# Peptides against a protein of PDB entry 4ASU, part 17

Target 1, 270 residues: chain A of PDB entry 4ASU
Amino acid sequence: ATLKDITRRLKSIKNIQKITKSMKMVAAAKYARAERELKPARVYGVGSLALYEKADIKTPEDKKKHLIIGVSSDRGLCGAIHSSVAKQMKSEAANLAAAGKEVKIIGVGDKIRSILHRTHSDQFLVTFKEVGRRPPTFGDASVIALELLNSGYEFDEGSIIFNRFRSVISYKTEEKPIFSLDTISSAESMSIYDDIDADVLRNYQEYSLANIIYYSLKESTTSEQSARMTAMDNASKNASEMIDKLTLTFNRTRQAVITKELIEIISGAA
Target 2, 83 residues: chain B of PDB entry 4ASU
Amino acid sequence: FTFASPTQVFFNSANVRQVDVPTQTGAFGILAAHVPTLQVLRPGLVVVHAEDGTTSKYFVSSGSVTVNADSSVQLLAEEAVTL

## One batch from the design tools (peptide; made by RFdiffusion4, then SolubleMPNN)

Design b1_p9_3_s4 (from b1_p9_3, 5 letters changed)
Fold by OpenDDE base, seed 4:
Structure b1_p9_3_s4 (fold): chain B 270 residues (1-270), chain C 83 residues (1-83), chain A 9 residues (1-9)
Amino acid sequence: as target 1 above (270 residues)
Amino acid sequence: as target 2 above (83 residues)
Amino acid sequence: PVRAPLLPV
């Protein structure tokens, strides 16, 4: 490589390092906000899931329609965030298919579709785009819930798959159940709940769905921003190491050029 | 007893004496060992009666309330404010 | 004073 080539490469990597450092700072700010907003959202979301845990809602084996909701975003450069969700979605879809279930997929965030489109295109009902530009709101979750309920796909049960935030350095891809109104209404374990009006139950289920989606979005966002911050930090460090290596190569090459030029001058071959 | 909105937590796994909730079917009081039920909130006043005899008031918009067989209660409002 | 039963968590 010529000195010019090395210099060009150094300049390019230095520019990348500046970009990754800037992205790290942006991700850090978004992470700090997301973590603060996750605290109440987790209480709220876990509260919504309490019914399903306590009532032990079971879907009859003869019921075959299963919905998978994968939660991520449109935005890359966040390590394994999207691939982890997609991997679990694939695993779940395969397991359900092996059990003779019909599987349909909803993607929250375009990255899910981007990963799964080639292998699971026929199973996709809808993909929500424009996820991850701004923090998710309960309104966003309500829109997703409404679209799901209006999709015309009469699922019996479902799975929402998302990254649960553990710490700044750790997330875990997890699954939470989603049940249809019919499944909840017909569940034997629900018999202990007194005289629930059908309209009340329908409305309750709409809230429950919106609540779990909201929770999943908040967990996903916090995990994503944390992972992006880490990924950008790692990219910045890797760029730094490459700059150091190239700088050494540059210095060595420069010395070799100087030595060659001196020899040419001394030898009169110039 | 858990009482939260998407953005704020008022009670998290707390013990309380009674919670009065405004539901679409009417306002009712949730006491210990209340029968399990699912209800939808209407805009109105939530009153939490603490063990120490203190009473806290909240205005809620829409949402849900769950009373489970184990007497756990989840009050989940879309919006809630302390009064 | 009979402690009124508390709503559990």
Scores: peptide ipSAE 0.023, ipTM 0.910, DockQ to the pose 0.024
Fold by OpenDDE base, seed 1:
Structure b1_p9_3_s4 (fold): chain B 270 residues (1-270), chain C 83 residues (1-83), chain A 9 residues (1-9)
Amino acid sequence: as target 1 above (270 residues)
Amino acid sequence: as target 2 above (83 residues)
Amino acid sequence: PVRAPLLPV
């Protein structure tokens, strides 16, 4: 490589390092906000799941329609955030299909669609885009819930798959259950709630769906921003190491050029 | 007893004496060992009676309240404010 | 969030 080639590459990598450092800072700011907003959202979301956990709602084996909601975003450069969700969605879809279930998929964030479209296009009901630019709101979750309810797909049970935030350096892909009104109303464990009107139960189910989606979005966002911060830090470090290596190569190449020029002068070679 | 909105937590796994809730069917009080129930909230006043005798008041929008067989209670409101 | 067109189920 010529000195010019090395210099050009050094300039390029230095620019990449500046970009990755800037992105790290942006991700750090978004992470700090997401983590603050996750605290109440987790209490709220776990509270919404409490009925389903306490009642141990089971779907009858004859019920075959299963919905998978994968939660991520449109934004890349966040390590394994999207691929982790997609991997679990694929595994779940395969297991359900092997059990003779009908599987439909909702993608929250365009990255899910990008990963799964080729292999699972026929199973997709809808994909939500423009996810991850702004912190998710309850209004955003309500839009997703409403779209699901209005889709005409009469699922019996479902799974919402998302990355749960553990720490600044760790997330875990998890699954939470979603139940249809019919599944909730027909569950034997709900017999202790016999005083509940059908309209009340419907309203609750719709509200609960929005709550669980909201919770999943908040967990996903916090996990994503943390992972992006880490990814950008790693990219910045890798760029630094490459700059150091190329600088050494530049110095060696420069010395070789000088030596060659001196030999040419001494030898009288044109 | 858990009482939260999407953006704020008021009670998290707390022990309380009584919670008065505004439901679509009417206002009722949740006492210790209340029978399992599920209701949706209407805009109105939530009153939490703590074990120490303190009373806290909140205005809530829509939401839900669940009382489980284990006497755990989840009060979830779309919006809630301390009064 | 913006809804993408539903694929005809």
Scores: peptide ipSAE 0.066, ipTM 0.936, DockQ to the pose 0.040; fails the geometry check
Fold by OpenDDE base, seed 3:
Structure b1_p9_3_s4 (fold): chain B 270 residues (1-270), chain C 83 residues (1-83), chain A 9 residues (1-9)
Amino acid sequence: as target 1 above (270 residues)
Amino acid sequence: as target 2 above (83 residues)
Amino acid sequence: PVRAPLLPV
């Protein structure tokens, strides 16, 4: 490489490092907020899931329609955040297909669509975009829930797949169930609940869906910001190491060029 | 007893004596060993009666209440404020 | 979030 090439590469990497450092700082600020907002959201979301756990809601084996909701965002540069969700979605879809179930997919965040479109385009119902620019609100979750309810796909059971936050350095892709109104209303375990009006149950389930989506968005956001912070830190470190290596190469190359030029001058003067 | 909104937790797995909730079908009190039920909240007052005899009042907008067979209760409000 | 157009099913 010429001195010019090395200099150009150094400049490029230094610029990348500036960007990654800035992104790290932004991700850190968003992470700190997301973690604070996740605390109540987790209690709230887990509270909404408590019925399914306590009542042991089961989908009958004869029920074949399954909905997979993958939760991520539109924004890259966050390590394996999107690919982990997509991998779990693929695994779940394959398992369900092997069990003879019909599978449809909803993507929350454009990255899910980008990863799965080629292989699973026929299973996609809808994708939500503009996810991850702002912290998710309950209103956002309600919009998604409403759209799901209005999708026209009459699923029996579903899976919401998202990254659960563990720590600043760890997340885990997890699944939580969603059930149709028909599935929950027909569940034998629901018979113990006294005087459940059909309209009440419908409203309850719609609200529960929004709650679960909200929870998943909060977990996903916190996981994403932490992963982005880590990814940007790693990128910044890698850039630093590359700058150091290239600087050494530049210095060596510069010395070699100077030496060559001196030899040429001396040889030409002879 | 768990009482939370999307943004705030008021009670998390707490033991309480009674919770009065405003439901769409009517206000009712949830006591220990209440029968399992599901209800949706209307805008109104939630009153939590602690075991020590203290009472706390909250205004809620909407939401749900679940009473499970194990006597666990989840009160989830879209918005809630302490009064 | 904004809904993207429904994909052909």
Scores: peptide ipSAE 0.022, ipTM 0.927, DockQ to the pose 0.038
Fold by OpenDDE base, seed 5:
Structure b1_p9_3_s4 (fold): chain B 270 residues (1-270), chain C 83 residues (1-83), chain A 9 residues (1-9)
Amino acid sequence: as target 1 above (270 residues)
Amino acid sequence: as target 2 above (83 residues)
Amino acid sequence: PVRAPLLPV
């Protein structure tokens, strides 16, 4: 490589390093906010799921329609955040299909569709875009919940798949159940709950769905920003190491050029 | 007893004496060993009676309340403020 | 019983 080639490459990598450092700082700020907002959201979301755990709601085996909701975002450069969700969605869809169930998919965030479009396009009901530019609100979750409920797909049971935040260095892809109104209404374990009218239960289920979607979005966002921060840090370190290596190569090449020029001067003067 | 909105937690697995909630079917008091029930909140006042005799008041918008067989309660409001 | 609306976005 010529000195010009090395210099051009150094300039390019230095620019990439500046971009990755800037993106790291932006991700860090978004992470700090997301983690703060996740604390109440987790209590709220886990509180909503408590019924399903305590009532031990079971879907009858004869029920065949299953909905998978994958939660991620539109934004890349966050490591395995999207691929982890998509991998679990694929695994779940395959397991359900092997059990003779009909599977439909909802993608929250464009990246889910981008990964699964080729292999699962026929199973997609809807994809929600414009996810991840701003922190998710309960209003955003409500819109998703309402559109799901109004989709006309009569699922019996569903699974919401998202990345649960553990720490700045760790997330885990998890699954939580979603039940249809009919499944909840017909569950034998619900008989202990006194005089619940159908309208109350319908409204309750609408809130429960919005609550779990909101929770999943908050967990996903926190995990994503943390993973992006880590990915940008790693990219910045890798760029730094490459800059150091290329700088050494530049210095050696420069010395070799100078030596060659000196030899040519000495040899041409002879 | 858990009482939260999407953005704020007021109680998290706390022991309380009584919680008065505004529901669409009417206001009711949740005491110890209340029968399991599911209700939807209407805009109104939540009153939490602590074991120490203190009383806290909150305004809530929409939401849900769950009373489980294990006497655990989840009060989940879309919006809630301390009064 | 009246359907409780969710807050709009």
Scores: peptide ipSAE 0.025, ipTM 0.921, DockQ to the pose 0.228

Design b1_p9_4_s1 (from b1_p9_4 with P1F L5V)
Fold by OpenDDE base, seed 1:
Structure b1_p9_4_s1 (fold): chain B 270 residues (1-270), chain C 83 residues (1-83), chain A 9 residues (1-9)
Amino acid sequence: as target 1 above (270 residues)
Amino acid sequence: as target 2 above (83 residues)
Amino acid sequence: FPAPVFVPP
């Protein structure tokens, strides 16, 4: 490589390093906020799931319609965040299909669709875009919940798949159940909740769905920002190492050029 | 007893004496060992009576309350403010 | 900020 080639490459890598460092700082700020906002959201979300856990709501085996909601975002450069969710969605869809279930998919964030479109296009009901530019709000979750409920797809049971935040260096892809009104109302375990009006149960189910979606979005966002921060840090370190190597190569090449020029002068070939 | 909004936790697995909630079917008090119930909240006042005799008041917009067979209570409000 | 945008299949 000529000195010019090395210099050009050095300039390019230095620019990449500047970008990745800046992105790391942005991700770090977003992560810190997301982690703070996740604390109450987790209590809230876990509280919303408590009924379904306590009531041990079971879907009869004869019920065939299953909904998978995959939660991620539109934004890249966050390691395996999207692929992890998509992988679990694929696994769940395959298991359900093998059990004779009808599977439909909702993607929260464009990245889910981008990964699954080729293999699962016919199973998609809807994709929600514009996810991840701002922190998710309960209003955003309510919009998603409302659209799902108004979609006309009558599911019996569903799965919401998202990355649960564990630590700055760890997330786990998890699944939580969602149930239709009919499944909840027909559950034998709900009989202990006497005097529940059908309208009350409907409103509760709708609210619960929004709550679970909100919780999943908060977990996903925190996991994503943490993963992005780590990815950008790694990219910055890799760029630094490449800069060091190329700088050494540049210095060696420069000395070789100088030596060659000196030899040419001494030999009278110049 | 758990009482939370999407953005704030007021009680997390706490023991309380009584919680008064505004439901669509009417306001009622949840006591210890209350029968299992599920209700949706209407805009109104929540009053929490702690075991130490302290009373806290909150305004809630909408949400749900669940009393389970194990005496666990989840009060989830879309918006809640301390008064 | 725009709400989530619905994109049909």
Scores: peptide ipSAE 0.049, ipTM 0.920, DockQ to the pose 0.056
Fold by OpenDDE base, seed 3:
Structure b1_p9_4_s1 (fold): chain B 270 residues (1-270), chain C 83 residues (1-83), chain A 9 residues (1-9)
Amino acid sequence: as target 1 above (270 residues)
Amino acid sequence: as target 2 above (83 residues)
Amino acid sequence: FPAPVFVPP
């Protein structure tokens, strides 16, 4: 490589390092906020899931329609956040298909669609874009829930797949159940709940779905920002190491050029 | 008893004597060993009666309340404020 | 802030 080539590459990597450092700081600020906002969101979301756990809601085996909701975002540069969710979605879809179930997919965030489009395009009902630009709100979750309920797909049960935040260095892709109104209404275990009006149950289910989606978005966001912060830190370190290596190469190449020029002068070949 | 909004937790697995909730079907008091039920919240007052006799009041918007067979209660409001 | 945008398949 010429000195010019090395210099150009050094400049490029230094610019990348500046970008990655900036992105790290932005991700760190967003992570700190997301982690604070996740604390109440967990209590709220886990509270919504409590019914399904306590009532032991089971989908009858004859029920064949399954919905998979993958929760992610539109934004890259966050390590394996999107690929982890997509991998779990693929695994779940394959398992359900092997069990003879019909599977439909909803993508929250464009990255899910981007990863799964070629292999699972026919299973997609809808994709939500503009995810991850701002912190998710309950209103955002309600919109997603409403759109899901209005999708016209009469699922019996479903799975919401998202990255649960564990720590600044760890997330885990998890699945939580979602149930249709019909599945909840027909569940034998629900018979113990007295005076449940059908309209009340419908409204309750709408809130429950919104609550679970909200929780999942908060977990996903926190995981994503943490992963992005880590990824950008690693990228910045890798860039630093490459800068050091290229700087050494530059210095060696510069000395070689000088030596060559001196030899040419001494030999009269210049 | 768990009482939370998306942004704030008021009670997390707490023991309380009674919770009065505003529901679409009417306001009712949740006592110990209340019959399992599911309700949707209407805008109104939540009153939490602690075991020590302390009473706390909250204004809630929409949401849900679940009373389970194990006497656990999940009160989940979209918005809630202490009064 | 805009809500998530619906994109059909």
Scores: peptide ipSAE 0.026, ipTM 0.919, DockQ to the pose 0.058
Fold by OpenDDE base, seed 5:
Structure b1_p9_4_s1 (fold): chain B 270 residues (1-270), chain C 83 residues (1-83), chain A 9 residues (1-9)
Amino acid sequence: as target 1 above (270 residues)
Amino acid sequence: as target 2 above (83 residues)
Amino acid sequence: FPAPVFVPP
């Protein structure tokens, strides 16, 4: 490589390093906010899931319609965040299909569609875009919940798949159940909840779905920002190492050129 | 007893004497060993009576309340403020 | 806050 080639490559990598450092700082700020907002959101979301755990709601085996909601975002450069969700969605869809279930998919964030469109296009009901530019709100979750409920797709049960935040360096892809109103209302275990009006139960279920979706979005966002911060840190370190290597190569090449020129001068003067 | 909004937690697995909640069917008091029920909140006042005799008041916009067989209560408001 | 934009499959 010529000195010019090395210099051009050095400049390019230095620019990449600046970009990755900047992106790391942006991700860090978003992570700090997301982690703070996750604390109450987790209590809220786990509180909503408590009914399903305590009531031991089971879907009858004869029920065939299953909905998978994958939660991610539109934005890349966050390591395995999207691929982890998509992988679990694929696994779940395959298991359900093998069990003779009909599977439909909702993607929260464009990246789910981007990964699954070739293999699962016919199973997609809807994809929600514009996820991840701003922190998700309860309003956003409510819109998703309402769209699901109004989609006209009858499902008996479903699963919401998202990345649960564990720490700055760790997330886990998890699945939580979602149930249709009919499944909840027909569950034998719900009989202990006496004097529930059908309208009350419908409204309750709407809140429950919104709550669970909101929770999943907050977990996903926190996981994503943390993973992006880590990915950008790693990219910045890798760029630094490459800069150091290329700088050494540049210095050696420069010395070799100078030495060659000196030899040519000395040899030509002889 | 758990009482939270999407953005704030007021009680997390706390022991309380009584919680008064505004529901679509009317306000009711949740006591210890209350019959399991599901209700939807209407805009109104939540009153939490602590075991020490202190009373706290909150305004809620909407949401749900769950009373479980194990006497656990989840009060989940879309918006809530301390009064 | 911008509402999620629905994109049909």
Scores: peptide ipSAE 0.028, ipTM 0.924, DockQ to the pose 0.057
Fold by OpenDDE base, seed 2:
Structure b1_p9_4_s1 (fold): chain B 270 residues (1-270), chain C 83 residues (1-83), chain A 9 residues (1-9)
Amino acid sequence: as target 1 above (270 residues)
Amino acid sequence: as target 2 above (83 residues)
Amino acid sequence: FPAPVFVPP
């Protein structure tokens, strides 16, 4: 490579490093906010799931309709965030299909659709876009819940798949159950709950769905911003190492050019 | 006893003596060893009676209350404010 | 900022 080529490459990598550093700072600010907002959201969301864990609600084997909700966002440059959710969705869909269940899919965030559309197009009910530009609100979760309820798809049970935040360096793709009103109302384990009015149970389940969606969005957002921050940090470090290597190459090449020019002068071959 | 909104936690796995909740069917008190139940909240006052005899009041907009067989209670409000 | 947007399949 000529000195000019190395210089051009150095300039390009330095510019990339500036961009990745800036993106890291933006992701860090969003992560710090998301982590603060996740604390109450986790208590709230875990509280909403407590019934399902304590009642051990089981779907009868004769019930075949299963809904998978994959939660991510529209935005890239966050490592394996989207691919992890999509991988688990594919695995779950395959397992359910092998068990003779009908599977339908909802994508929260455009990236789920982008990954799964070609292979699972017939299973998609809906995709929600405009996810991840701003922190998710309970209102956003309520919109998603309402649209699901209004979709006309009568599922028996479902799975919400999202990235649970563990730490700044770790997330885990997890699944939480979603149950239809009919599945809950017919569950033997619900018999211990005395005189539950059908309208009360309906309203409770609609609210619970919104709660679980909200929780999943908050976990997903925190995981995504953390992963983006880490990815941009790694990109910035890799750029730094490449700058160092290219700088050494530049210095060696410069010395070689000088030596060549001196030899040409001495030899009269100039 | 857990009491939270999407944005704020008031109680997290706390032991309380009694919780009074506003439901669509009326206000009722949740005491220790209350029978399992589910209810939807109406706008109104939540009153938490702590074991030390202190009483805290909250206004809630809507939400749910769950009493489980293990005597755990989840009070989830869409919006809640301390009074 | 817009709420999540429904996109049909």
Scores: peptide ipSAE 0.033, ipTM 0.927, DockQ to the pose 0.057

